# Designs tried in a protein design run: peptides against a protein of PDB entry 2XVC. Part 13

Target 1, 50 residues: chain A of PDB entry 2XVC
Amino acid sequence: ITERELLDYIVNNGGFLDIEHFSKVYGVEKQEVVKLLEALKNKGLIAVES

## One batch from the design tools (peptide; made by RFdiffusion4, then SolubleMPNN)

Design b2_p13_2_s1
Fold by OpenDDE base, seed 1:
Structure b2_p13_2_s1 (fold): chain B 50 residues (1-50), chain A 13 residues (1-13)
Amino acid sequence: as target 1 above (50 residues)
Amino acid sequence: MKLRIKVLARIPE
């Protein structure tokens, strides 16, 4: 999964992301999801609120 | 882990 695809998912999901659920549904390792989120954050594309 | 994420910008399509 790409950064863009994850960002699009977040947008389409109303800004909510369940890492455990996402990992299971899409077959992406949790650590990879976190890595992508950190990349998005470092690029100023997202802020994690909770 | 459930997160609430604020989207600040988009990646160009």
Scores: peptide ipSAE 0.747, ipTM 0.919, DockQ to the pose 0.881
Fold by OpenDDE base, seed 4:
Structure b2_p13_2_s1 (fold): chain B 50 residues (1-50), chain A 13 residues (1-13)
Amino acid sequence: as target 1 above (50 residues)
Amino acid sequence: MKLRIKVLARIPE
């Protein structure tokens, strides 16, 4: 999964992300999802609200 | 872990 794909998913999901659920459904390791989120955050593309 | 994400910008297509 790419940063673009994850960002698009977040947008299309109303800004909500369940890492556990996402990992299971899309077959992406949880640590990889976190890594992508950190990249998006560091690039100023997202902010984690809760 | 459930997160609420604020999207600040998009990646250009």
Scores: peptide ipSAE 0.747, ipTM 0.919, DockQ to the pose 0.890
Fold by OpenDDE base, seed 3:
Structure b2_p13_2_s1 (fold): chain B 50 residues (1-50), chain A 13 residues (1-13)
Amino acid sequence: as target 1 above (50 residues)
Amino acid sequence: MKLRIKVLARIPE
């Protein structure tokens, strides 16, 4: 999954992301999801609220 | 782990 795809997912999911659920459904390692989130955050595209 | 994420900007299509 790309950064764009993950960001689009987050937008379409109302800003909510369950890493465990996402990993299971999309077959992406949890570590990879976290890596992508960190990239999005570092680029100023997202802020993790909780 | 469930997260609430604020989207600040989009990546152009």
Scores: peptide ipSAE 0.749, ipTM 0.920, DockQ to the pose 0.857
Fold by OpenDDE base, seed 5:
Structure b2_p13_2_s1 (fold): chain B 50 residues (1-50), chain A 13 residues (1-13)
Amino acid sequence: as target 1 above (50 residues)
Amino acid sequence: MKLRIKVLARIPE
């Protein structure tokens, strides 16, 4: 999964992301999801609120 | 883990 695809998913899901659920449904390792989120955050594209 | 994420910008297509 790309950064763009993950960002689009977050937008379409109202800004919510369940890492456990996403990992199971899309077959992406939890570590990879966290890596992508860190990249998005460092680029100023997202802010993790909770 | 459930996260609430604020989207600040989009990535151009």
Scores: peptide ipSAE 0.748, ipTM 0.919, DockQ to the pose 0.876

Design b2_p13_2_s2
Fold by OpenDDE base, seed 5:
Structure b2_p13_2_s2 (fold): chain B 50 residues (1-50), chain A 13 residues (1-13)
Amino acid sequence: as target 1 above (50 residues)
Amino acid sequence: MKLKIKVLGYIPE
């Protein structure tokens, strides 16, 4: 999964992301999802609220 | 882990 694909998913899901659920459904390792989120955050594209 | 994320920008095609 690309950063753009993850960003699209987040937008289309109203800004909500369940890492456990996403990992199970899309077959992406949880640590990979976190890695992508960190990249998006470091680029100033997202902020994690809670 | 459920997260609420604010989207601040976008990545062009």
Scores: peptide ipSAE 0.725, ipTM 0.908, DockQ to the pose 0.881
Fold by OpenDDE base, seed 2:
Structure b2_p13_2_s2 (fold): chain B 50 residues (1-50), chain A 13 residues (1-13)
Amino acid sequence: as target 1 above (50 residues)
Amino acid sequence: MKLKIKVLGYIPE
């Protein structure tokens, strides 16, 4: 999954992301999801609220 | 882990 694809997913899900669920459903390792989130955050594209 | 994320920008094609 790319950063763009993850960003699209987040947008389409109203900003909600269940990492465990996403990992299981899409076959992406949890650490990879976190890596992508960190990249998006570092680029100023997202802020994690809770 | 469930997160609430604010989207601040976008990545163009």
Scores: peptide ipSAE 0.725, ipTM 0.908, DockQ to the pose 0.887
Fold by OpenDDE base, seed 4:
Structure b2_p13_2_s2 (fold): chain B 50 residues (1-50), chain A 13 residues (1-13)
Amino acid sequence: as target 1 above (50 residues)
Amino acid sequence: MKLKIKVLGYIPE
């Protein structure tokens, strides 16, 4: 999965992301999801609210 | 882990 694909998912899911659920459904390792989120955050594209 | 995320920007094609 790419950063853009994850960003699209977040937008389409109303800003909500369940990392464990996402990992199971899409077959992406949890550490990979976290890595992509950190990249998006470091680029100023997202902020984690809760 | 459940997160609420604010989207601040986008990645153009």
Scores: peptide ipSAE 0.724, ipTM 0.907, DockQ to the pose 0.890
Fold by OpenDDE base, seed 1:
Structure b2_p13_2_s2 (fold): chain B 50 residues (1-50), chain A 13 residues (1-13)
Amino acid sequence: as target 1 above (50 residues)
Amino acid sequence: MKLKIKVLGYIPE
């Protein structure tokens, strides 16, 4: 998946992301999800609150 | 791992 697709998912899910759930549902490796999140964070597009 | 994420910007299409 793309950074934009992940960002869209986060927005549509009220800002919540369960990495385990997402990985299982979308067939994306957890490390890939983390990689995308780090990219979004490094670009200043997201902040992890908790 | 469950995260709460604040969206600060966006990526244009």
Scores: peptide ipSAE 0.724, ipTM 0.908, DockQ to the pose 0.883

Design b2_p13_2_s3
Fold by OpenDDE base, seed 4:
Structure b2_p13_2_s3 (fold): chain B 50 residues (1-50), chain A 13 residues (1-13)
Amino acid sequence: as target 1 above (50 residues)
Amino acid sequence: MKLKIKVLAYIPE
């Protein structure tokens, strides 16, 4: 999954992301999802609110 | 782990 695809998913899901659920459904390792989120945050593209 | 995320900008195509 690309950073853009993850951004699209987050927006389409109302801003919510369940890492455990996402990993199981899309077959992406949890650590990979976290890496993508960290990259997006470091680029100023997202803010984690809760 | 469930997160609430604000998207601030997009990656240009």
Scores: peptide ipSAE 0.708, ipTM 0.894, DockQ to the pose 0.892
Fold by OpenDDE base, seed 5:
Structure b2_p13_2_s3 (fold): chain B 50 residues (1-50), chain A 13 residues (1-13)
Amino acid sequence: as target 1 above (50 residues)
Amino acid sequence: MKLKIKVLAYIPE
């Protein structure tokens, strides 16, 4: 999954992301999802609210 | 882990 694809997913899901669910559904390692989120956050593209 | 995320900007295609 690309960073853009993850952004699209987040927006299309109302800003919510369940890492466990996403990992199971899309076959992406939880650690990889977290790394993508950290990259997006470090670029100023997202803020984690809760 | 369930997160609420605010998208601040987009990556152009």
Scores: peptide ipSAE 0.709, ipTM 0.896, DockQ to the pose 0.891
Fold by OpenDDE base, seed 1:
Structure b2_p13_2_s3 (fold): chain B 50 residues (1-50), chain A 13 residues (1-13)
Amino acid sequence: as target 1 above (50 residues)
Amino acid sequence: MKLKIKVLAYIPE
């Protein structure tokens, strides 16, 4: 999964991301999801609210 | 872990 694909998912899901659920549904390792999120955050593309 | 995320900008296509 690409960073853009993850961004699209987040937007389409109302800004919510369940890492456990996403990992299981899309077959992406949890650590990979976290890595993508950290990259997005470091680029100033997202902010984690809670 | 459930997160609430604000998207601030996009990656160009």
Scores: peptide ipSAE 0.708, ipTM 0.895, DockQ to the pose 0.895
Fold by OpenDDE base, seed 3:
Structure b2_p13_2_s3 (fold): chain B 50 residues (1-50), chain A 13 residues (1-13)
Amino acid sequence: as target 1 above (50 residues)
Amino acid sequence: MKLKIKVLAYIPE
């Protein structure tokens, strides 16, 4: 999955992301999801609120 | 792990 696709998913889900659920549904390792989120955060594209 | 995320900007295509 690309960073853009992850961003779109987050927006389409009202800003909520369940990493475990996402991992199971999309077949992406949880570690990879976290890595993508960290990249997005470091680029200033997202803020984790909770 | 459930997160609440604010999207601040988009990646241009």
Scores: peptide ipSAE 0.709, ipTM 0.895, DockQ to the pose 0.885

Design b2_p13_3_s1
Fold by OpenDDE base, seed 3:
Structure b2_p13_3_s1 (fold): chain B 50 residues (1-50), chain A 13 residues (1-13)
Amino acid sequence: as target 1 above (50 residues)
Amino acid sequence: MKLKIKVLAPYPE
């Protein structure tokens, strides 16, 4: 999965992301999801609220 | 782990 695909997923999911659920559904390691989130955050594209 | 994400900008082309 790419950064763009993850961002699009977040948008389409109303801003909510369950990392464990996402990992299971899409077959992506949880640490990989976190890495992608960190990349998006570092680019100023997202902020994690809670 | 459930997160609430604020999207600040569209993905850059």
Scores: peptide ipSAE 0.757, ipTM 0.927, DockQ to the pose 0.904
Fold by OpenDDE base, seed 1:
Structure b2_p13_3_s1 (fold): chain B 50 residues (1-50), chain A 13 residues (1-13)
Amino acid sequence: as target 1 above (50 residues)
Amino acid sequence: MKLKIKVLAPYPE
């Protein structure tokens, strides 16, 4: 998946992301999800609250 | 791992 697709998912899911669940449902490696999140954060598009 | 994420801006076009 792309950064844009992940961001859209986060928005549509009320800002919540379960990495384990997402990985299983979408067949994306957890490390890839983290990589995409780091990219989004580095671009100033997201902040992780908890 | 369950995260709460704040979206700060839309993805740039």
Scores: peptide ipSAE 0.757, ipTM 0.927, DockQ to the pose 0.917
Fold by OpenDDE base, seed 4:
Formats: structure tokens, C-alpha cells, sequence
Structure b2_p13_3_s1 (fold): chain B 50 residues (1-50), chain A 13 residues (1-13)
């Protein structure tokens, strides 16, 4: 999965992301999801609220 | 881990 694909998912899911659920459903390692989130955050594209 | 994320901008072209 790419950064853009993850961002699109987040948008389409109302801003909610369950990392554990996402990992299971899409077959992406949890650490990869976190890495992509960190990249999006560092680019100023997202902010984690809670 | 369940997160609430604010999207600040679309992915750049």
C-alpha cells in the first residue's frame, strides 16, 4: 500500500483508522501502517487527534 | 490501536 492509498482510506473512513483491523483486512504489517502514517504526518498531510 | 486522524490536505500531485 502507498501513502496516497492510505490517505484515501482515512478520508473515506471519516478520519478513523484501526491499525489492528486494517492490518488484518488488508494484509499490511502494523509497522508498515505506522511508517506510512509517520510519513503523512511529517509531510503535514495529517494530524493524529486521538 | 484505534486512531482519529485529521486530514489537513490532499496528497500532493
Amino acid sequence: as target 1 above (50 residues)
Amino acid sequence: MKLKIKVLAPYPE
Scores: peptide ipSAE 0.757, ipTM 0.927, DockQ to the pose 0.897
Fold by OpenDDE base, seed 5:
Structure b2_p13_3_s1 (fold): chain B 50 residues (1-50), chain A 13 residues (1-13)
Amino acid sequence: as target 1 above (50 residues)
Amino acid sequence: MKLKIKVLAPYPE
């Protein structure tokens, strides 16, 4: 999965992301999801609230 | 882990 695809998913899911659920459904390692989130955050594209 | 994400901008083209 790409940064763009993850961002699109987040948008389409109302801003909510369940890392455990996403990992199981899409077959992406949890650490990879976190890596992509860090990249998006560093680019100023997202902010993690809680 | 469930997160709430604020999207600040579209992905750059």
Scores: peptide ipSAE 0.757, ipTM 0.927, DockQ to the pose 0.904

Design b2_p13_3_s2
Fold by OpenDDE base, seed 2:
Structure b2_p13_3_s2 (fold): chain B 50 residues (1-50), chain A 13 residues (1-13)
Amino acid sequence: as target 1 above (50 residues)
Amino acid sequence: MKLKIKVLKEYPE
């Protein structure tokens, strides 16, 4: 999964992301999801609220 | 882990 695809998923999911669920459903390692989130955050594309 | 994320802008194209 790409950063763009993850961002689109987050948008389409109302801003909510369950890392455990996402990992299981999409077959992406949890650490990879976190890495993508950190990249999005570092680019100023997202802010984590909780 | 469940997160709430604010999307600040579109992905750069």
Scores: peptide ipSAE 0.732, ipTM 0.916, DockQ to the pose 0.919
Fold by OpenDDE base, seed 5:
Structure b2_p13_3_s2 (fold): chain B 50 residues (1-50), chain A 13 residues (1-13)
Amino acid sequence: as target 1 above (50 residues)
Amino acid sequence: MKLKIKVLKEYPE
C-alpha cells in the first residue's frame, strides 16, 4: 500500500484507523502501517489525536 | 491499536 492509498483510507474512514484490523484485512505488516503514518505526519498531512 | 487521525490536507499532486 502507498502513502496516498493509506491517506485515502483514513479520510474515507472518518479519520479512524485500527492498525491491527487494517493489517489483517489488507495484509500489510503493522510496522509498515506505522512507517507510512510517520511519513504522512512528517509531510504535514496528518496529526495523530488519540 | 485504534487511532483517531486528523487529516490536514490532501496528498500532494
Scores: peptide ipSAE 0.731, ipTM 0.915, DockQ to the pose 0.914
Fold by OpenDDE base, seed 1:
Structure b2_p13_3_s2 (fold): chain B 50 residues (1-50), chain A 13 residues (1-13)
Amino acid sequence: as target 1 above (50 residues)
Amino acid sequence: MKLKIKVLKEYPE
């Protein structure tokens, strides 16, 4: 999965992301999901609210 | 871990 695809997923899911669920469904390591989120945050594309 | 994320801008092309 790419950063763009993850961002699109977040948008389409109302801004909610369950890392555990996402990892299981899409076969992406939890560490990789976190890495992608960090990249998105570093680019100023997202902010984690809670 | 469940997160609430605010999308700030579109992904750069």
Scores: peptide ipSAE 0.731, ipTM 0.916, DockQ to the pose 0.923
Fold by OpenDDE base, seed 3:
Structure b2_p13_3_s2 (fold): chain B 50 residues (1-50), chain A 13 residues (1-13)
Amino acid sequence: as target 1 above (50 residues)
Amino acid sequence: MKLKIKVLKEYPE
């Protein structure tokens, strides 16, 4: 999965992301999801609210 | 781990 795809997913999911659910459904390691989120955050594309 | 994320802008193309 790419950063763009993850961002699109977040948008289409109303801003919610369950990392464990996402990992299981899409077959992406939790560490990879976190890595992508960090990249998006560092680029100023997202902010994690809670 | 459930997160609430604010999307600040579209992905740069």
Scores: peptide ipSAE 0.731, ipTM 0.916, DockQ to the pose 0.899

Design b2_p13_3_s3
Fold by OpenDDE base, seed 5:
Structure b2_p13_3_s3 (fold): chain B 50 residues (1-50), chain A 13 residues (1-13)
Amino acid sequence: as target 1 above (50 residues)
Amino acid sequence: MKLKIKVLKDYPE
């Protein structure tokens, strides 16, 4: 999965992301999801609220 | 882990 695809997923889900669920459904390792989130945050594209 | 994320802008072209 790319950064753009993850961002689109987050948008389409109203900003909600369950890392465990996402990992199981899409076959992406948890550490990869976190890596992509960090990249999105560093680019100023997202902020993690809770 | 469930997260709530604020999307600030679209992905750059």
Scores: peptide ipSAE 0.718, ipTM 0.908, DockQ to the pose 0.915
Fold by OpenDDE base, seed 3:
Parts: sequence; C-alpha cells; structure tokens
Structure b2_p13_3_s3 (fold): chain B 50 residues (1-50), chain A 13 residues (1-13)
Amino acid sequence: as target 1 above (50 residues)
Amino acid sequence: MKLKIKVLKDYPE
C-alpha cells in the first residue's frame, strides 16, 4: 500500500483508522501502517488527534 | 489501536 492509498482510505473513512482492523483487512503489517502514518505526518498531510 | 486523524491537505500530485 502507498501513502496516497492510505490517505485516501482515511479520508473516505471519516478520518478514523483502526490499525488492527486495517492490518487484517488489507494484509498490511501494523508496523508498516505506522511507518506510513509517520511519513504522512512528517510531510504535513495529517495530524493524529487521538 | 483506533486513531482519529485530521487530514490537513491533499496528497501532492
């Protein structure tokens, strides 16, 4: 999965992301999801609110 | 882990 695809998913999911659920459904390791989120954050594309 | 994420801008083209 790409950063763009993850961002699109977050947008389409109302800003919510369940890492455990996402990992199971899309077959992406949890640490990879976290890595992508950190990249998006470092690029100023997202902020984690809670 | 459930997160609430604020999207600040579109992915750069």
Scores: peptide ipSAE 0.718, ipTM 0.907, DockQ to the pose 0.897
Fold by OpenDDE base, seed 2:
Structure b2_p13_3_s3 (fold): chain B 50 residues (1-50), chain A 13 residues (1-13)
Amino acid sequence: as target 1 above (50 residues)
Amino acid sequence: MKLKIKVLKDYPE
């Protein structure tokens, strides 16, 4: 999955992301999801609220 | 882990 695809997913999911659920459904390692989130955050595209 | 994320802008084209 690309950063763009993850961002689109987050948008379409109302800003919510369940890492465990996402990993299981989409077959992406949890550490990879976190890596992508950190990249998005570092680029100023997202802020993690809780 | 369930996160709430604020999307600040679109992914750059």
Scores: peptide ipSAE 0.718, ipTM 0.908, DockQ to the pose 0.909
Fold by OpenDDE base, seed 1:
Structure b2_p13_3_s3 (fold): chain B 50 residues (1-50), chain A 13 residues (1-13)
Amino acid sequence: as target 1 above (50 residues)
Amino acid sequence: MKLKIKVLKDYPE
């Protein structure tokens, strides 16, 4: 999965992301999801609220 | 881990 695809998922899911659930459903390693989130954050595209 | 994420801007083209 790409950064863009993850961002689209987050938008379409109302801003909520369950990393455990996402990993299981999409077959993406949890550490890879975190890496993508960090990239999105570093680009100023997202902020983690809670 | 469940997160609430604020989207600040669209992904760059």
Scores: peptide ipSAE 0.719, ipTM 0.908, DockQ to the pose 0.916

Design b2_p13_3_s4
Fold by OpenDDE base, seed 3:
Structure b2_p13_3_s4 (fold): chain B 50 residues (1-50), chain A 13 residues (1-13)
Amino acid sequence: as target 1 above (50 residues)
Amino acid sequence: MKLKIKVLADYPE
């Protein structure tokens, strides 16, 4: 999965992301999801609220 | 791990 695809998923999911659920559904390692989130954050595209 | 994420911008094209 790409950063763009993850961002689109977050938008379409109302800003909510369950990393464990996402990992299971899409077959992406949790570490990879976190890595993508960090990239999005570092680019100023997202902020984690909770 | 459930997160609430604020989207600040559209993905740069």
Scores: peptide ipSAE 0.742, ipTM 0.918, DockQ to the pose 0.896
Fold by OpenDDE base, seed 1:
Parts: structure tokens; C-alpha cells; sequence
Structure b2_p13_3_s4 (fold): chain B 50 residues (1-50), chain A 13 residues (1-13)
């Protein structure tokens, strides 16, 4: 999965992301999801609220 | 872990 695809997913899911659920459904390692989130954050594209 | 994420911008083209 790409950063763009993850961002699109987040948008389409109303800003909510369950890392456990996402990992299981899409077959992406949790640490990979976190890596992508950190990349998005570092690019100024997202902020984690809670 | 369940997160609430604020999207600040579109992914750059």
C-alpha cells in the first residue's frame, strides 16, 4: 500500500483508522501502517488527534 | 489501536 492509498482510505473512512483492523483486512503489517502515517505526518498531510 | 486523524491536505501530485 502507498501513502496516497492510505490517505485516501483515511479520508473515505471519516478520518478514523483502526490499525489492528486495517492490518488484518488489508494484509499490511502494523509497523508498515505506522511508517506510512509518520510519512504523511512529516509531509504535513495529517495530524493525529487521538 | 484506534486513531482519529485530521486530514490537512491532499496528497501532492
Amino acid sequence: as target 1 above (50 residues)
Amino acid sequence: MKLKIKVLADYPE
Scores: peptide ipSAE 0.742, ipTM 0.918, DockQ to the pose 0.919
Fold by OpenDDE base, seed 5:
Structure b2_p13_3_s4 (fold): chain B 50 residues (1-50), chain A 13 residues (1-13)
Amino acid sequence: as target 1 above (50 residues)
Amino acid sequence: MKLKIKVLADYPE
């Protein structure tokens, strides 16, 4: 999955992301999801609220 | 881990 795809997923899910669920459903390592989130955050595209 | 994420901008084209 790409950063763009993950961002689009987040948007389409109302800003909610369950890393454990996402990993199991899409076959992406949890660590990879976290790295993509960090990249999006570092680019100023997202902020983690809770 | 469940997160609530604020989207600040569209992905740059």
Scores: peptide ipSAE 0.742, ipTM 0.919, DockQ to the pose 0.890
Fold by OpenDDE base, seed 4:
Structure b2_p13_3_s4 (fold): chain B 50 residues (1-50), chain A 13 residues (1-13)
Amino acid sequence: as target 1 above (50 residues)
Amino acid sequence: MKLKIKVLADYPE
């Protein structure tokens, strides 16, 4: 999965992301999801609220 | 881990 694809998923899911669920459903390692989130945050594209 | 995320911009071209 790419940064763009993850961002699109977040948008389409109303801003909610369950990392555990996402990992299981999409077959992406949890550490990879976190890495992509960090990239999006560092680019100023997202902010984690809770 | 369940997160709530604020999206600030579209992914850049």
Scores: peptide ipSAE 0.741, ipTM 0.918, DockQ to the pose 0.894

Design b2_p13_4_s1 (from b2_p13_4, 4 letters changed)
Fold by OpenDDE base, seed 4:
Structure b2_p13_4_s1 (fold): chain B 50 residues (1-50), chain A 13 residues (1-13)
Amino acid sequence: as target 1 above (50 residues)
Amino acid sequence: MIKVGKYKIKDLT
């Protein structure tokens, strides 16, 4: 999965992401999802709240 | 630059 694909998912999912659920459904490692989120945050594209 | 805004992320850690 790319940063853009993850970003598009978040937007289309109403600004919500459950990392564990996403990992199970899409077969992406949790650490890869976190790495992509950190990249998006550091680029200032998203503001993240837990 | 397009910013998508504020999002809730569960299980971030």
Scores: peptide ipSAE 0.083, ipTM 0.601, DockQ to the pose 0.126
Fold by OpenDDE base, seed 2:
Structure b2_p13_4_s1 (fold): chain B 50 residues (1-50), chain A 13 residues (1-13)
Amino acid sequence: as target 1 above (50 residues)
Amino acid sequence: MIKVGKYKIKDLT
C-alpha cells in the first residue's frame, strides 16, 4: 500500500482508521500502517483529532 | 498502543 492509497482510504472511510482492523482486512502489517500515517502526518496531509 | 482515531485531512493533492 502507498501513502496515497492509505490517504484515499481514510477519506473514503469518513476520516476514521482502525489500525488493527485495517491490518487484518488488507493484510498490511501494523508497523507499515503506522509508518505510512507518520509520513502523511509529517507531510501535513493528516492530523489526528484530539 | 494500537490507536483508533479520526484523522483530519488537510490536503488532497
Scores: peptide ipSAE 0.109, ipTM 0.633, DockQ to the pose 0.362
Fold by OpenDDE base, seed 1:
Structure b2_p13_4_s1 (fold): chain B 50 residues (1-50), chain A 13 residues (1-13)
Amino acid sequence: as target 1 above (50 residues)
Amino acid sequence: MIKVGKYKIKDLT
C-alpha cells in the first residue's frame, strides 16, 4: 500500500480511518499503516482525530 | 507515547 492509496481510502471513507479496523480488514501490519499515516501527517494532509 | 487509533483528513472539501 502507498501513501496515495491510503489517502484515497481516507477520503472515500468520509475522511476517517481506524488503524485497527483497517489492519484487520486489509491485512496490513499496524506498523506499516502508522508509518504511512505519519508521512501524511507530516505533509499536513491528515490529523489525529480528537 | 499514546497511540491514537483514529485519524481524519485535515481539510476535506
Scores: peptide ipSAE 0.108, ipTM 0.617, DockQ to the pose 0.549
Fold by OpenDDE base, seed 3:
Structure b2_p13_4_s1 (fold): chain B 50 residues (1-50), chain A 13 residues (1-13)
Amino acid sequence: as target 1 above (50 residues)
Amino acid sequence: MIKVGKYKIKDLT
């Protein structure tokens, strides 16, 4: 999975992502999902609400 | 920027 594919998923999911659910459904390791999310966050494309 | 609720991002901590 690419950063863009993950971003599009988040958008299509109303700006929300369950990492464990995504990992189970798509067969992507949790650490890979987190790595992609961190990259998106560092680029300012996503933010976790405080 | 896409805002995600932290309660939906369960594995970042």
Scores: peptide ipSAE 0.053, ipTM 0.598, DockQ to the pose 0.110

Design b2_p13_4_s2 (from b2_p13_4, 5 letters changed)
Fold by OpenDDE base, seed 3:
Structure b2_p13_4_s2 (fold): chain B 50 residues (1-50), chain A 13 residues (1-13)
Amino acid sequence: as target 1 above (50 residues)
Amino acid sequence: MITVGKYKIKDLR
């Protein structure tokens, strides 16, 4: 999976992502999902809420 | 918690 595919999934899923669920459904390791999310965050495409 | 726009991503690790 690419960063763009993950971002599109998030947007099309109403802006929500459950990492555990996504990992199970799509067979992508959770650490890979987190890596992609960190890349998206670093590019300013998503933000972490505190 | 991570957001895309006004939405939130459930960050479960």
Scores: peptide ipSAE 0.132, ipTM 0.660, DockQ to the pose 0.141
Fold by OpenDDE base, seed 2:
Structure b2_p13_4_s2 (fold): chain B 50 residues (1-50), chain A 13 residues (1-13)
Amino acid sequence: as target 1 above (50 residues)
Amino acid sequence: MITVGKYKIKDLR
């Protein structure tokens, strides 16, 4: 999965992502999802809300 | 133009 694909997913999912669920559905390691999120955050493309 | 936004991430590691 690419950064853009993950970004598109988040946007299309109403601005929410469950890392555990995404990992199971798409077969992507949780660590890889986190790495992609960090890249998106560092580029200013997302702001993570808790 | 690229979408920039605030997102809730459920962080279950």
Scores: peptide ipSAE 0.128, ipTM 0.623, DockQ to the pose 0.126
Fold by OpenDDE base, seed 4:
Structure b2_p13_4_s2 (fold): chain B 50 residues (1-50), chain A 13 residues (1-13)
Amino acid sequence: as target 1 above (50 residues)
Amino acid sequence: MITVGKYKIKDLR
C-alpha cells in the first residue's frame, strides 16, 4: 500500500481509520499503517489532535 | 489522535 492509497481510503471513509480493523481487512501490518500515517502527517496531509 | 480535516483517525497501535 502507498501513502496515496491510504490517504484516499481515509478521505473516502469519511476521514476515519481504525488501524486494527484496516490491518486485518487489508492484510497490512499495523506498524506499516502507522509509518504511512506518520509520513502523511509530516507532509501536512493529515493533522494530529490531542 | 490523527485527523483529516475535522475527522478523527483511531490510532490503535
Scores: peptide ipSAE 0.132, ipTM 0.659, DockQ to the pose 0.136
Fold by OpenDDE base, seed 5:
Structure b2_p13_4_s2 (fold): chain B 50 residues (1-50), chain A 13 residues (1-13)
Amino acid sequence: as target 1 above (50 residues)
Amino acid sequence: MITVGKYKIKDLR
C-alpha cells in the first residue's frame, strides 16, 4: 500500500481509520500503517490531535 | 486521534 492509497481510503471512509481493523481486513502490518501515517504527518497532510 | 483536514483517525496500535 502507498501513502496516497492510504490517504484516499481515510478520506473515502469519512476521515476515519481504525488501524487494527485496517490491518486485519487488508493484510497490512500495523507497523507499516503507522509508518505511512508518520510520512503523511511529516508532509503536513495529517495531524495528531493532542 | 489523528486528523486529515477535518477528518479523524482512530489510532489503535
Scores: peptide ipSAE 0.143, ipTM 0.663, DockQ to the pose 0.132

